# Designs tried in a protein design run: peptides against a protein of PDB entry 3C66. Part 88

Target 1, 189 residues: chain A of PDB entry 3C66
Amino acid sequence: KSWANLFEKNDFFFRYKFYLEITAYTRGSDEQHLKWSGLVESKVRLLVMKLEVLAGIKIAHPFTKPFESSYCCPTEDDYEMIQDKYGSHKTETALNALKLVTDENKEEESIKDAPKAYLSTMYIGLDFNIENKKEKVDIHIPCTEFVNLCRSFNEDYGDHKVFNLALRFVKGYDLPDEVFDENEKRPSK

## One batch from the design tools (peptide; made by RFdiffusion4, then SolubleMPNN)

Design b2_p19_4_s2 (from b2_p19_4, 7 letters changed)
Fold by OpenDDE base, seed 3:
Structure b2_p19_4_s2 (fold): chain B 189 residues (1-189), chain A 19 residues (1-19)
Amino acid sequence: as target 1 above (189 residues)
Amino acid sequence: MEPEVIISEKGNFLRIKPQ
């Protein structure tokens, strides 16, 4: 079975109990986001390599495609809310207060001319080498190095009013709804 | 058995704010 077949969308989000989410945020133009998210995506393989060599990590497999979303984002507070609430099923309902941009509504005048926050999210499935129930796995260093690598690539990416990058550790049952098809049932606890 | 995973001092979420 080719490596490509292992990453068919159908089983990736059911295969692992744990995921690392990498989200690139842009409050600006679609062009700005394309450049920023493209950079982040291009560096994910480096993070995977750093995770794989950690004693507590058995497997780190990236999903091949990003998930794309955008919201009308009129204020900086809205942008902060997106960054805080996105990426977890427990918290994503807070985003219902914002207008999600869709193919159906993107041409509406109120949406077309509105400030937007763009999101690109990459997922890494994780399996751990856990011998003892109380084992802590600290991935702070490789994750921080990844953020710093992306942020330092271009001076423009230091502007946190426009560009942001977050990493979230998520259990399979707490994955965002976006990763599941309409006919797929969310994993149970 | 679930590991305790630490990404940051805050736990499972890392977002580096500007200094």
Scores: peptide ipSAE 0.574, ipTM 0.932, DockQ to the pose 0.655
Fold by OpenDDE base, seed 2:
Structure b2_p19_4_s2 (fold): chain B 189 residues (1-189), chain A 19 residues (1-19)
Amino acid sequence: as target 1 above (189 residues)
Amino acid sequence: MEPEVIISEKGNFLRIKPQ
């Protein structure tokens, strides 16, 4: 398949054994989130470029469409839980304790005016160029630089009570359910 | 092959906390 085809969902989440997840979080208004997530999204290509030049990385392909979700988030503890539990199939069930905002329920009075956490998640598929199965690949520097780049763009983004950004390395079998259609089987280990 | 990928001191997760 051509590289161009990877910009569509297609088999992107089956193509790689490993993924880097980039999640922008906003506990605030939808407008705040649109600005924040838009900024993060606009910088993802720079991270990809930095990853591609690492000797241990053979392929770094971005999935160009973000996954969007929002939760009723009445407390800071709830916001912390979202940041801790989101992005892994192993832990995402903890989010069932929160009310997911959907098109069907967003106009309900209990949801419409409730405090919300917004999430936008970008994915990068990874293939590694390693000779030894036990070899370590360190991507700390480019990931940290990416976070700092996004956070430093506007002073407001320094407010961690509102704006957050996290990166997670995830194996294909542990991807969140959101990336798969109902008729798709989760990749095996 | 399953490389050990390091993103932070915690391993596979990076979230920079306020200093």
Scores: peptide ipSAE 0.567, ipTM 0.931, DockQ to the pose 0.654
Fold by OpenDDE base, seed 5:
Order: structure tokens, then C-alpha cells, then sequence
Structure b2_p19_4_s2 (fold): chain B 189 residues (1-189), chain A 19 residues (1-19)
């Protein structure tokens, strides 16, 4: 199957057993987030290139469209919770304690003027060259280099109270609900 | 067949905190 055919069929989140999630977080303005997430997104291709050359990785295919979400985030503890719990189906239910900003509610006074955390998430589908099921694949270096590259681009991005960046390895059955349409069933274990 | 993927000392999650 060609790469083009994969995206045309919208089966990206069913094609791979494994995914790498890259999430840019901003607790601040929409303008701040646009700049930060745009920078992160622009560097994803560099990470893909570094992953592809690893012996244990057969395929690293980025999904080119980011997933956007935002939450009312009144406290630093809430922001920490978002960073800890977002990105897996097993943990995302904890975010129900926060108010998700939607097109339907964004104009409500209590939401419009509230502090917000913005999230932009990029996905990379992964296929591995493993001979043994117990084989370890270490991607720490390229992932760390990617984070450092993004953080060092502008001095402002060193402010962890505002800007954050995380990477998470997830199995297909543990992808967040946001990647599936309402009529789609998540992959089984 | 499932590989053990290591991103950080914490395993499958990387978030660099300020020192």
C-alpha cells in the first residue's frame, strides 16, 4: 500500500500497532501556542529522519495533520495533570475533571476569559524490525535531541510554566479517543 | 511480537523538566 493510499483511506490509526505521540503544550495565549506548536510541527520531519535510520525501526510515518485541543486550566496543578494524563486511553479519563473547550462552549463567559492550556499533538506510526519479542528499541537520543532543538529555538520556550513538549510511545489500542471517528471502533489488544 | 520501547528513564514517556 502506498503512503498516499493510506491517508486517502483515513486508516492511519489502524495501520500500525505502535505510535509515537508528540504533544506541544501552551498555558497562555492562542498566539503563543500557534507559534510554539508551529515550530514543533516544523521539526517533526527531522525526528522522523532520525528514527528511520535506527536498526530496530522499519518504518516511521508521520501523520501530517495535528490534533488540536484546549482545556480550561486555572492552576499549575491542572497543567501538570494535563501533561501527565493526556495521550493514552487508559489515562485520559482523568482529564474529565477539566473543562474541555469546544466550538459550542468557547464563547461562554466562564470559558472565554479563563486561563487555558492548548495542546497540539502529532503522530508517527511505527513498524519495527524485531527478531525477538523481548528486544529493546531505544529511541531516547533522537527524542531528547528533538525536545532540545525545539526548546532552544527561542529563549521564551525555556519557560516551563508556559511552554512544554512531551513524547509518548503508545500502542494502537491505547490511542486517545480523539484519533477515532464516532463510528470507528478502537483497535483491540 | 511487541518491542520494549525506551524513550526515557521512565520508559515510554519523555518530558524534560527544568533542573
Amino acid sequence: as target 1 above (189 residues)
Amino acid sequence: MEPEVIISEKGNFLRIKPQ
Scores: peptide ipSAE 0.574, ipTM 0.931, DockQ to the pose 0.621
Fold by OpenDDE base, seed 4:
Structure b2_p19_4_s2 (fold): chain B 189 residues (1-189), chain A 19 residues (1-19)
Amino acid sequence: as target 1 above (189 residues)
Amino acid sequence: MEPEVIISEKGNFLRIKPQ
């Protein structure tokens, strides 16, 4: 299969058993989020390069497109909940307590001028080197370095009340619903 | 065999809070 086929959505979220999610969060303006998420997205390839050289990782393939979502986020506690619950099918149902902003509802009076949290999520498909019989693969260092790289790029990005960045390791069956089309069946455990 | 992946002390999730 050509490299082009590896980056098609249709099979990407079925191709790997494991994924690394990188989510940039912004509780502020859409302009702030565009700058922040754009920066994070621009650095993902550096993380991939560092992951690929780890003995326990055979493959680290980034998906080329971010997933975008936004929620009405009236409180800091709501923002914390988003950061805690987003990115896993097991936990994302907790976000039903918040109003998801959609093209259909964005002009509603209760939504239009409400405080919002914006999310951009990048995915990296992972394949592990099983030959090493490593029970544990520690990717803390490259992930931490990535976060620090993004946060240190601009002093403004150090404001955790506005800008946040999280990484989550998920199994294919626990991917968020957003990555699947309506006609696609979630991978089984 | 599926490896256990560790990103942080919390396991599979990393979010660095300000010190």
Scores: peptide ipSAE 0.572, ipTM 0.931, DockQ to the pose 0.622

Design b2_p19_4_s3 (from b2_p19_4, 6 letters changed)
Fold by OpenDDE base, seed 4:
Structure b2_p19_4_s3 (fold): chain B 189 residues (1-189), chain A 19 residues (1-19)
Amino acid sequence: as target 1 above (189 residues)
Amino acid sequence: MEPEVIISENGNFLRVKPQ
């Protein structure tokens, strides 16, 4: 299938066994998040390029659309919880303790003026060149370089109370619910 | 086959802490 066909959501989250999630977090204004997430998104292709040249990686294919979500985030502890629990189906149920902001509820009095954490998540599908199941693939360097690149772009992005950036390696069956439509079945192990 | 993928000392998750 052509590279163009890989941009269709329809099978992207079923095509790979493995994914790298890149999440930009902002506890602040929507304007702050727009700038931060936009920067991160603009740099994802640089990370892809660095991943592609690793011997253990056969394919690193970015999904072009970011996933956007926001939560009412009254406390710093809530913000830490979001950063810890988001991005894995195994752990995301913990986020049910927080109020997810939706188009339906965003105008509610308890939500509209509440502190928010904004999340933008990019996905990279991964295929590996491994000889055996015990082979290790270390992607720490390119991932760290990516984080440093984004964080160093502006001094404001060094404020971890407001801006955060995380990368998570996940298996297809452990992708967050957000990547699937209601009628789609989650991949099995 | 499933490789062991390492992103950080914490395994599959990377958040760079302030220095």
Scores: peptide ipSAE 0.502, ipTM 0.912, DockQ to the pose 0.657
Fold by OpenDDE base, seed 2:
Structure b2_p19_4_s3 (fold): chain B 189 residues (1-189), chain A 19 residues (1-19)
Amino acid sequence: as target 1 above (189 residues)
Amino acid sequence: MEPEVIISENGNFLRVKPQ
């Protein structure tokens, strides 16, 4: 299959049993988020390269399009909740307690000038070299190096009150709803 | 069989917390 086909949404989120989610968070301005998320996105390829050479990983394929969302985020506790709950179908319902910013509501007076948390999420599809054995695959080092690389790029990105970065390993059946179209059925467990 | 994947001390989730 051509690389071009891998970058199309069509079957990407059905192709793999496992995914690595990379989410950049910003509680601040849209301009701050654009710079931060753009940096993170620009480094994803380096992480993929590090993952591909691990013995336990057969395939690491990035999805090229980021998923963008934003929430009204009035408190630091709300920001912590977003970071804790986002990225998993089983936990994302907790985000319903916050106001999702949409094109339909962004101009509302209560939303327009409210503090916001911005999220950009990148996905890597994973396939493993595991046949009928309980094998442990440790990807802590390349993931930590990736986080450190992004955080150290600019001193401002060390401010955890504004900028955050998380990586989550998820199974296909536990992907967030945002990756599926309305006509698509979530993969079964 | 599903692999046990570790990306941090917390297992499948990596997020650096402020010290």
Scores: peptide ipSAE 0.504, ipTM 0.912, DockQ to the pose 0.628
Fold by OpenDDE base, seed 3:
Structure b2_p19_4_s3 (fold): chain B 189 residues (1-189), chain A 19 residues (1-19)
Amino acid sequence: as target 1 above (189 residues)
Amino acid sequence: MEPEVIISENGNFLRVKPQ
């Protein structure tokens, strides 16, 4: 069985207590997003490699497929809200104020021609080598290097009005609803 | 046991602002 088959969707989001979310944002065209998100996704394995060698990290396993979503995003403030609120169950309800683009509504005239923010999110499951509750695991350097690598790949990706990239450390019980099927119950605290 | 994980100076969220 290929390495890809080992990470079938079935238990990935229940297997770990902790996850690193990597979200690529684009306020622009679908073509712009495809290029940007594709680049980010292609570099995730490099971040995994850098995380795996840290003493505090026992396991860093990427989920193989991105989660895709898009919102009608008429203002820069809306785009900032998306970047602030997305990726956590406790905060994602704020996005209900925006129109989620779906297969059912994408052909509506008001949605079809509206400015959009596109999101692609990659997940890394994390297990830690911790001996005591006071141990700190600092992953700032590899995460920052990853962001800089992606942003510096093309001059266009320096435009923060269009392209953004964020990383979030999330506990399993605080994962976004998108990672669970309708018949699945999210992990409890 | 839960580690304290730091992604940025501000904790568990990293979004690099334009310089």
Scores: peptide ipSAE 0.499, ipTM 0.911, DockQ to the pose 0.669
Fold by OpenDDE base, seed 1:
Structure b2_p19_4_s3 (fold): chain B 189 residues (1-189), chain A 19 residues (1-19)
Amino acid sequence: as target 1 above (189 residues)
Amino acid sequence: MEPEVIISENGNFLRVKPQ
């Protein structure tokens, strides 16, 4: 298959058993999020390069487009909940307690002027060289370096009340619903 | 094949929290 085919959503999220999720969070303005998420996205390839050279990793392949979502986020506790629960199928149902902002509802008076949390998520498909289930692969260092790189780029990005960044290792069967179309079946365990 | 992957000291999730 050509490289171009690997960047299609439907192929990508069924191709790998494992994924690394990179999520940029902003509780603030759309403009703030655009700058923050854009920065994070611009650095993902550097993380990929660091992952590819690890002995335990056979393939680290980034998906080309971010997934975007936003929620009404009236409190800091709501913002913490989003950061804790987003990114896995097991936990994402907790987000149903918050109002998802959509193109259809964004002009409603209760939503338009409400505080919002914005999310941009990048995905990296992973394949490992390890055949033995007991083998351990440590990606802590490159992931931490990536977070530090993004956070240190601008002083404003150190404000955890506004800007956050998280990485999550997820199995294919536990990917968020957002990556699948309505007619697609989630991968089996 | 299900390798144990460490992304943080505490497992599969890395998020730097405020001090």
Scores: peptide ipSAE 0.503, ipTM 0.913, DockQ to the pose 0.600

Design b2_p19_4_s4 (from b2_p19_4, 8 letters changed)
Fold by OpenDDE base, seed 5:
Structure b2_p19_4_s4 (fold): chain B 189 residues (1-189), chain A 19 residues (1-19)
Amino acid sequence: as target 1 above (189 residues)
Amino acid sequence: MEPEIIISENGNVLRVKPQ
């Protein structure tokens, strides 16, 4: 099967048991987010390369397109909640307490001028080469290096009140709902 | 068998605070 077929959305989120989610967060303007998320996205290939050379990783395949979402985010506590709860099916229901910005509601007066948190999420499908149950795969170093690389690119990205970056290791059955179409069944445990 | 993946000291999420 050609590499092109691996990057089809429908197949990608069913092909792997494990995923690494890379989410760029911005509580600020759309312009700020575009710059920040664009930078993060541009560096994902470097992370993939670092993951692929790890002995415990057989495959690291990035999904080609980011998932974009935004929430009305009036407080810093709301922003922390988004960062805490986003990226897992188990916890994402907590985000229902916030107003999701959609194409249908973005022009509403209460939403248009409201403070927003923007999210861009990249996914890496992972296949592990684990022979023994007790084998640990430590991806902390390459992930930390990636975060540091992104945050050090511009002094402004050091402002954690505005710009944040998280990497989440997620099992396929615990992927956020956003990755599945309405007619797709979530992978089972 | 599910591999034990270490991404951070705090569970399955790495959130690095700016120094």
Scores: peptide ipSAE 0.477, ipTM 0.906, DockQ to the pose 0.677; fails the geometry check
Fold by OpenDDE base, seed 4:
Structure b2_p19_4_s4 (fold): chain B 189 residues (1-189), chain A 19 residues (1-19)
Amino acid sequence: as target 1 above (189 residues)
Amino acid sequence: MEPEIIISENGNVLRVKPQ
């Protein structure tokens, strides 16, 4: 079975206890985000390869499709808030203070011309080779290398006012609501 | 068993500035 066929959406977010979220942020145009997120997405497989060879990691499986979202983002503070709060169920409720752009509201005058933050999020399911509860697995290096790789690709991506990239380690029960269908129950703790 | 995962110095989120 091809690498792509191993990752059915249906149980991916229930299959692992742990996930690595990779989010590309853009406060700018849709075109800017398309280029930035496309670059990030194109490099995710390299991160997976680097994670897989770590002794503490048994499995690193990427979900093949990004999750796309956008918010009205009038201020830089709003953009920082998005970057701080997104990616965890515990904190994502803070995003309710912002207007989520949807297909239903995107043509509203207050939304259409508003500054926006665009988000593209990739997920990697993780399984660990842990014999002892106190075992530490350091994924800082490959994650940092990945961020540096993406940001160094073009000088424009050094503009933190526009382009950002974050990696978040989350437990399955703390995944954002966006990964679950309306009828799916969030994994329990 | 839940491992202790180190992704950054500041918790579970890595936001790296370009070097």
Scores: peptide ipSAE 0.472, ipTM 0.906, DockQ to the pose 0.672
Fold by OpenDDE base, seed 2:
Structure b2_p19_4_s4 (fold): chain B 189 residues (1-189), chain A 19 residues (1-19)
Amino acid sequence: as target 1 above (189 residues)
Amino acid sequence: MEPEIIISENGNVLRVKPQ
């Protein structure tokens, strides 16, 4: 199968058992988020390259487009909650306590001027060279290097009150609902 | 077969502070 077909949403989130999620968070302006998320997105290819050379990694395929979302985020505790709960189907229901910004509600006065947290999430599908269940694959180093690369690009990105970056290892059945269309059934365990 | 993946000391999420 051509790698080009893997960049289409149609079966990307069904093709792999494992995914690496890369989420850029911004509690600030849309302009701040655009710059931060754009930087992170531009560096994903470097992470892929570092993952591909690991002996335990058979395949690391990035999805081409980020998923975008934003929440009304009045407190720092809300921002921490978003970072803790987002990216897993098991925990994402906790985000229902916050107001999701949508095209339908974004012009409401209570939402328009509210503090917001912006999220941009990139996905990498993973396949492993594992013959034995007991084999460990350590991806800590390349992931840490990636975070450091993004955070060190500008001094402003060191402000954790505004800018954050998380990498989450997720099984296909635990992917967030956002990656599936309404007519698609979530992968089974 | 599900490999054991190490991404962080604190589970399956890596949230790194700038060094």
Scores: peptide ipSAE 0.468, ipTM 0.905, DockQ to the pose 0.663
Fold by OpenDDE base, seed 3:
Structure b2_p19_4_s4 (fold): chain B 189 residues (1-189), chain A 19 residues (1-19)
Amino acid sequence: as target 1 above (189 residues)
Amino acid sequence: MEPEIIISENGNVLRVKPQ
């Protein structure tokens, strides 16, 4: 059975108690986002490799496909709100104040010409070596190295008004709604 | 017992500005 079949969407977001979310943000053009998100996605394997060698991590498995979303983002404050609130079920409802771009509304004149924030999110499922009496697992270093690697690839990616990158540690019950199908129930606490 | 995961000094989100 090919690795591709093992990562069919069907149970990935139920398989792990913990996830690392990697979100590339772009407030600009679709072309800018495609380049930025593509770069970030291309480096995820390097992060996985660095996580796997940590004594406290038993498994780090990336989900194969990014989740894509975009919002009308008229102000820098809106862009900050997106970066602050996205990626957690507890906080994502705050994004309801913004217009989500959908296939149904993307051709509306008010949306077509509006400034947009684009989001591409990659997920890594995590399993920890609990038997290693290390009550604490520090993943700060590999995550920081990953961010620096992506940000330093091109000078343009240093512009935080346009390009941003966040990593969020999330429990399975707090995953965003986007990862579940309409017929799927969110994992319980 | 769930491990305590440290990703950032500021909680569960790492947002690093370019150096």
Scores: peptide ipSAE 0.474, ipTM 0.906, DockQ to the pose 0.668

Design b2_p19_5_s1 (from b2_p19_5, 10 letters changed)
Fold by OpenDDE base, seed 3:
Structure b2_p19_5_s1 (fold): chain B 189 residues (1-189), chain A 19 residues (1-19)
Amino acid sequence: as target 1 above (189 residues)
Amino acid sequence: PQSSVNRKNFSEFVFIPEE
């Protein structure tokens, strides 16, 4: 199936039971985030290739567009909270305690110059070989290699106060609300 | 089922859901 079929957001997030979320976090400038997220995004294809060759993985398909969000993030604790709570429907409601930056509010004085956490999230849809249910698919290795690849690219990316990278394995019914349109119903178990 | 974040000493969070 052509990668072109992955451009339809609506089908992608219903197609798989499992997803790997790759989120680049930046607590800093938009320029810092652009560089960091751009690097991470550029390496996702390498991760996909490493996942596809695993015997337990039938399909690993990346969604081609990142999801972009930013929050007012005045403290390090807020930044840790974002990283803990983001990427799961079960926990994402905790982010409502933070001010989401939008096109409508970004020019407000209280938001414009506020410290921000920027998020860029890539999704990989995963289909597992059912016959190999007994074999634990260890995605830890390729994921770790991916993280190391991104972090080692520039010494500045070693600063965890500014730059973070998280990989989250998520079930389709627990995907964040951002991946669905307003008229779409979340996948059931 | 608590997603045991096996905080392996990875400075970076890989969440593998433990079955």
Scores: peptide ipSAE 0.032, ipTM 0.621, DockQ to the pose 0.086; fails the geometry check
Fold by OpenDDE base, seed 1:
Structure b2_p19_5_s1 (fold): chain B 189 residues (1-189), chain A 19 residues (1-19)
Amino acid sequence: as target 1 above (189 residues)
Amino acid sequence: PQSSVNRKNFSEFVFIPEE
Protein backbone atom coordinates (compact mmCIF):
# COMPACT_ATOMS: atom_id res chain seq x y z
CA LYS B 1 0.00 0.00 0.00
CA SER B 2 1.59 3.26 -1.12
CA TRP B 3 2.12 5.79 1.68
CA ALA B 4 0.04 8.13 -0.47
CA ASN B 5 -3.15 6.16 0.11
CA LEU B 6 -2.82 5.81 3.88
CA PHE B 7 -3.73 9.33 4.90
CA GLU B 8 -6.15 11.67 3.25
CA LYS B 9 -5.22 15.34 3.68
CA ASN B 10 -8.02 15.87 6.16
CA ASP B 11 -6.62 13.73 8.97
CA PHE B 12 -2.88 14.13 8.50
CA PHE B 13 -2.58 17.52 10.20
CA PHE B 14 -4.58 16.31 13.21
CA ARG B 15 -2.80 12.96 13.72
CA TYR B 16 0.48 14.20 15.13
CA LYS B 17 1.45 16.62 17.89
CA PHE B 18 4.64 17.51 16.04
CA TYR B 19 5.56 18.23 12.44
CA LEU B 20 8.74 18.90 10.53
CA GLU B 21 8.26 21.47 7.76
CA ILE B 22 10.66 21.44 4.81
CA THR B 23 10.40 24.60 2.71
CA ALA B 24 12.24 25.30 -0.52
CA TYR B 25 12.43 29.03 -1.30
CA THR B 26 13.33 30.63 -4.63
CA ARG B 27 13.61 34.33 -5.42
CA GLY B 28 13.90 34.08 -9.19
CA SER B 29 12.07 32.45 -12.08
CA ASP B 30 9.37 29.81 -11.94
CA GLU B 31 11.72 27.49 -13.84
CA GLN B 32 14.43 27.90 -11.21
CA HIS B 33 11.92 27.11 -8.48
CA LEU B 34 10.57 24.02 -10.24
CA LYS B 35 14.07 22.57 -10.46
CA TRP B 36 15.00 23.46 -6.87
CA SER B 37 11.75 22.38 -5.22
CA GLY B 38 11.64 19.22 -7.32
CA LEU B 39 15.11 18.28 -6.10
CA VAL B 40 14.22 18.94 -2.45
CA GLU B 41 10.99 16.98 -2.73
CA SER B 42 12.84 14.04 -4.31
CA LYS B 43 15.13 13.80 -1.26
CA VAL B 44 12.46 13.98 1.48
CA ARG B 45 12.14 10.18 1.50
CA LEU B 46 15.80 9.90 2.45
CA LEU B 47 15.25 12.23 5.40
CA VAL B 48 12.24 10.17 6.51
CA MET B 49 14.37 7.02 6.45
CA LYS B 50 17.01 8.69 8.61
CA LEU B 51 14.40 9.94 11.08
CA GLU B 52 12.68 6.56 11.41
CA VAL B 53 15.85 4.86 12.65
CA LEU B 54 16.28 7.28 15.56
CA ALA B 55 15.48 5.57 18.87
CA GLY B 56 13.24 8.40 20.06
CA ILE B 57 11.12 8.50 16.88
CA LYS B 58 8.28 6.02 16.62
CA ILE B 59 6.88 7.32 13.32
CA ALA B 60 8.05 9.76 10.66
CA HIS B 61 5.31 10.04 8.06
CA PRO B 62 5.57 12.39 5.06
CA PHE B 63 2.59 14.16 3.58
CA THR B 64 2.63 13.30 -0.12
CA LYS B 65 1.87 16.69 -1.69
CA PRO B 66 3.74 19.98 -1.39
CA PHE B 67 2.03 23.22 -0.45
CA GLU B 68 2.88 25.93 -2.95
CA SER B 69 2.67 29.70 -2.69
CA SER B 70 4.32 32.75 -4.19
CA TYR B 71 4.66 36.40 -3.19
CA CYS B 72 5.70 39.59 -4.88
CA CYS B 73 9.17 40.06 -3.44
CA PRO B 74 10.73 43.36 -4.58
CA THR B 75 13.64 43.42 -2.08
CA GLU B 76 16.08 41.10 -0.35
CA ASP B 77 14.64 42.26 2.97
CA ASP B 78 11.21 41.04 1.88
CA TYR B 79 12.76 37.68 1.02
CA GLU B 80 14.36 37.42 4.46
CA MET B 81 11.04 38.37 6.07
CA ILE B 82 9.24 35.60 4.16
CA GLN B 83 11.78 33.03 5.35
CA ASP B 84 11.51 34.27 8.95
CA LYS B 85 7.72 34.50 9.17
CA TYR B 86 6.50 31.60 7.03
CA GLY B 87 5.71 28.20 8.54
CA SER B 88 4.13 29.18 11.87
CA HIS B 89 0.61 30.36 12.65
CA LYS B 90 2.06 32.77 15.22
CA THR B 91 4.11 34.65 12.64
CA GLU B 92 2.46 34.08 9.25
CA THR B 93 0.21 37.15 9.57
CA ALA B 94 3.27 39.26 8.82
CA LEU B 95 3.12 37.89 5.26
CA ASN B 96 -0.10 39.87 4.73
CA ALA B 97 2.14 42.89 4.12
CA LEU B 98 3.20 41.24 0.84
CA LYS B 99 1.13 40.63 -2.27
CA LEU B 100 0.21 36.96 -2.57
CA VAL B 101 0.28 35.80 -6.18
CA THR B 102 -2.89 33.96 -7.18
CA ASP B 103 -4.34 32.60 -10.39
CA GLU B 104 -6.70 35.58 -10.38
CA ASN B 105 -4.04 38.28 -10.10
CA LYS B 106 -0.96 36.77 -11.80
CA GLU B 107 -1.71 38.51 -15.12
CA GLU B 108 -1.94 42.00 -13.60
CA GLU B 109 0.85 44.24 -14.94
CA SER B 110 2.07 45.08 -11.43
CA ILE B 111 2.44 41.37 -10.59
CA LYS B 112 3.34 39.70 -13.90
CA ASP B 113 6.77 41.30 -14.23
CA ALA B 114 7.47 41.77 -10.52
CA PRO B 115 10.23 39.86 -8.70
CA LYS B 116 8.72 36.85 -6.94
CA ALA B 117 9.54 34.51 -4.10
CA TYR B 118 8.28 30.96 -4.62
CA LEU B 119 7.66 28.54 -1.75
CA SER B 120 7.17 24.77 -1.75
CA THR B 121 6.63 23.09 1.62
CA MET B 122 6.66 19.41 2.53
CA TYR B 123 5.42 18.14 5.89
CA ILE B 124 6.53 15.17 8.00
CA GLY B 125 4.35 14.09 10.91
CA LEU B 126 6.35 12.92 13.92
CA ASP B 127 5.37 10.55 16.72
CA PHE B 128 7.90 10.13 19.49
CA ASN B 129 8.62 7.04 21.54
CA ILE B 130 9.54 8.69 24.79
CA GLU B 131 9.22 6.46 27.82
CA ASN B 132 10.80 9.07 30.03
CA LYS B 133 9.76 12.73 29.66
CA LYS B 134 13.43 13.67 30.12
CA GLU B 135 14.66 11.89 27.00
CA LYS B 136 15.88 14.31 24.37
CA VAL B 137 15.44 13.46 20.72
CA ASP B 138 17.99 15.17 18.52
CA ILE B 139 16.97 15.40 14.87
CA HIS B 140 19.70 17.95 14.10
CA ILE B 141 22.06 15.47 12.43
CA PRO B 142 19.64 13.98 9.87
CA CYS B 143 18.21 17.45 9.13
CA THR B 144 21.66 18.95 8.56
CA GLU B 145 22.67 16.04 6.34
CA PHE B 146 19.51 16.56 4.31
CA VAL B 147 20.19 20.27 3.81
CA ASN B 148 23.77 19.56 2.81
CA LEU B 149 22.62 16.91 0.35
CA CYS B 150 20.19 19.29 -1.36
CA ARG B 151 22.53 22.30 -1.39
CA SER B 152 25.50 20.35 -2.75
CA PHE B 153 23.61 18.87 -5.71
CA ASN B 154 24.26 21.92 -7.91
CA GLU B 155 26.63 24.85 -7.36
CA ASP B 156 23.82 27.29 -8.24
CA TYR B 157 21.93 26.19 -5.13
CA GLY B 158 24.70 27.70 -3.02
CA ASP B 159 23.41 31.19 -3.90
CA HIS B 160 21.39 32.17 -0.83
CA LYS B 161 20.10 35.28 -2.63
CA VAL B 162 18.11 32.99 -4.91
CA PHE B 163 17.79 29.54 -3.32
CA ASN B 164 17.01 28.74 0.29
CA LEU B 165 16.00 25.66 2.25
CA ALA B 166 14.56 25.74 5.75
CA LEU B 167 13.50 23.03 8.16
CA ARG B 168 11.14 24.02 10.96
CA PHE B 169 9.90 21.97 13.88
CA VAL B 170 6.29 22.95 14.54
CA LYS B 171 3.63 21.86 17.00
CA GLY B 172 0.28 20.86 15.54
CA TYR B 173 -1.52 23.87 17.04
CA ASP B 174 0.99 26.21 15.37
CA LEU B 175 0.78 24.81 11.83
CA PRO B 176 0.17 27.41 9.09
CA ASP B 177 -3.44 28.08 8.06
CA GLU B 178 -2.73 26.72 4.55
CA VAL B 179 -2.77 23.11 5.79
CA PHE B 180 -6.37 23.34 7.03
CA ASP B 181 -9.55 23.64 5.02
CA GLU B 182 -11.81 26.63 5.67
CA ASN B 183 -14.23 24.47 7.63
CA GLU B 184 -11.52 22.86 9.78
CA LYS B 185 -10.59 24.07 13.23
CA ARG B 186 -6.89 23.99 14.03
CA PRO B 187 -5.78 21.71 16.87
CA SER B 188 -5.87 23.28 20.32
CA LYS B 189 -2.98 23.24 22.69
CA PRO A 1 28.15 29.23 3.70
CA GLN A 2 25.94 28.39 6.66
CA SER A 3 22.79 26.65 5.50
CA SER A 4 19.50 28.47 6.16
CA VAL A 5 18.94 25.80 8.80
CA ASN A 6 22.00 27.02 10.66
CA ARG A 7 20.37 30.43 11.02
CA LYS A 8 17.40 28.95 12.77
CA ASN A 9 18.02 28.15 16.39
CA PHE A 10 19.08 24.50 16.35
CA SER A 11 17.39 24.34 19.72
CA GLU A 12 14.26 23.71 17.69
CA PHE A 13 15.66 20.34 16.64
CA VAL A 14 16.47 19.24 20.17
CA PHE A 15 13.14 18.92 21.82
CA ILE A 16 11.70 17.36 24.86
CA PRO A 17 8.12 16.68 23.92
CA GLU A 18 6.26 18.80 26.39
CA GLU A 19 2.95 17.23 27.06
Scores: peptide ipSAE 0.038, ipTM 0.678, DockQ to the pose 0.481
Fold by OpenDDE base, seed 4:
Structure b2_p19_5_s1 (fold): chain B 189 residues (1-189), chain A 19 residues (1-19)
Amino acid sequence: as target 1 above (189 residues)
Amino acid sequence: PQSSVNRKNFSEFVFIPEE
């Protein structure tokens, strides 16, 4: 299969048992988020390259498109909650306490002027080398380097009140609902 | 089938500890 075919949404979220989620968070303006998420997205390829050279990683394939979401985020606690709960099917239901911004509701007065948290999430499908059942793959180093790279790019991105970046290791059955179409069944355990 | 990989979630990073 050509590399191009590997990045089609069609079965990407069913192909791998494991995924690395990279989420750029912004509590601020849409413009701030566009700059921040754009930077993060531009660096994902570098992370992939660093993951691919790890002995325990057989494949690291990025999904080419980010998933975008935004929530009304009136408090810093809400922003922390979003960062804690987002990115896992097990925990994402907690986000139902917040108002998801949609194309249908974005013009509502209560939403339009509300403080918002913006999320852009990139996914990397991971295949591990099974032969050494005991080989724990430490992705901490490349992930840390990636975060440092993004955070150090501009001094403003060091402000955790506004800009955050999280990397989450997730099993396919625990991917957020957003990655599946309404007609798609979530992978089983 | 890929074996389960142990993970530690950190605020910004996921660490899969080496055993």
Scores: peptide ipSAE 0.042, ipTM 0.613, DockQ to the pose 0.076; fails the geometry check
Fold by OpenDDE base, seed 5:
Structure b2_p19_5_s1 (fold): chain B 189 residues (1-189), chain A 19 residues (1-19)
Amino acid sequence: as target 1 above (189 residues)
Amino acid sequence: PQSSVNRKNFSEFVFIPEE
């Protein structure tokens, strides 16, 4: 398959068994989120470069576009719940307790004026050089360096009440529903 | 600085940062 096909949504989320999710969270304004998520997204290529040089990683390919979502988030507990539950098919159903902001409802007064959590998620498809299931690949260093790079860019990004950054390792069958079209079948185990 | 990684997200074959 050509390099060009790798960046097609429908092929990308079926091509790999494993994915690294990078989610920028903002509980604040859309302007705050745009700056924060834009920064995180701009650094993803640096993370990819660091992953590709690891002996246990054969391929690290970023998906080129972020997935954007937002929820009405009236409390700090709701914000913690979003960060805990988002990014896995196993847990994402808990988010149904929150109001998803959509193009259809965003202009409603109750939603427009509500506190919001914004999410921008980038995906990296991973292929491993693992012959034995007992072998482990440690991606701790490059991931930690990436988080530190993003968080240290501006002092404001140290405020965990507003800005958060999570990295999640996910199997293809456990990807969030948002990455698939309605007519697509989720990968099996 | 604590890496913002969900502690529930461990793989048997991949190590990721803990918060």
Scores: peptide ipSAE 0.032, ipTM 0.658, DockQ to the pose 0.187

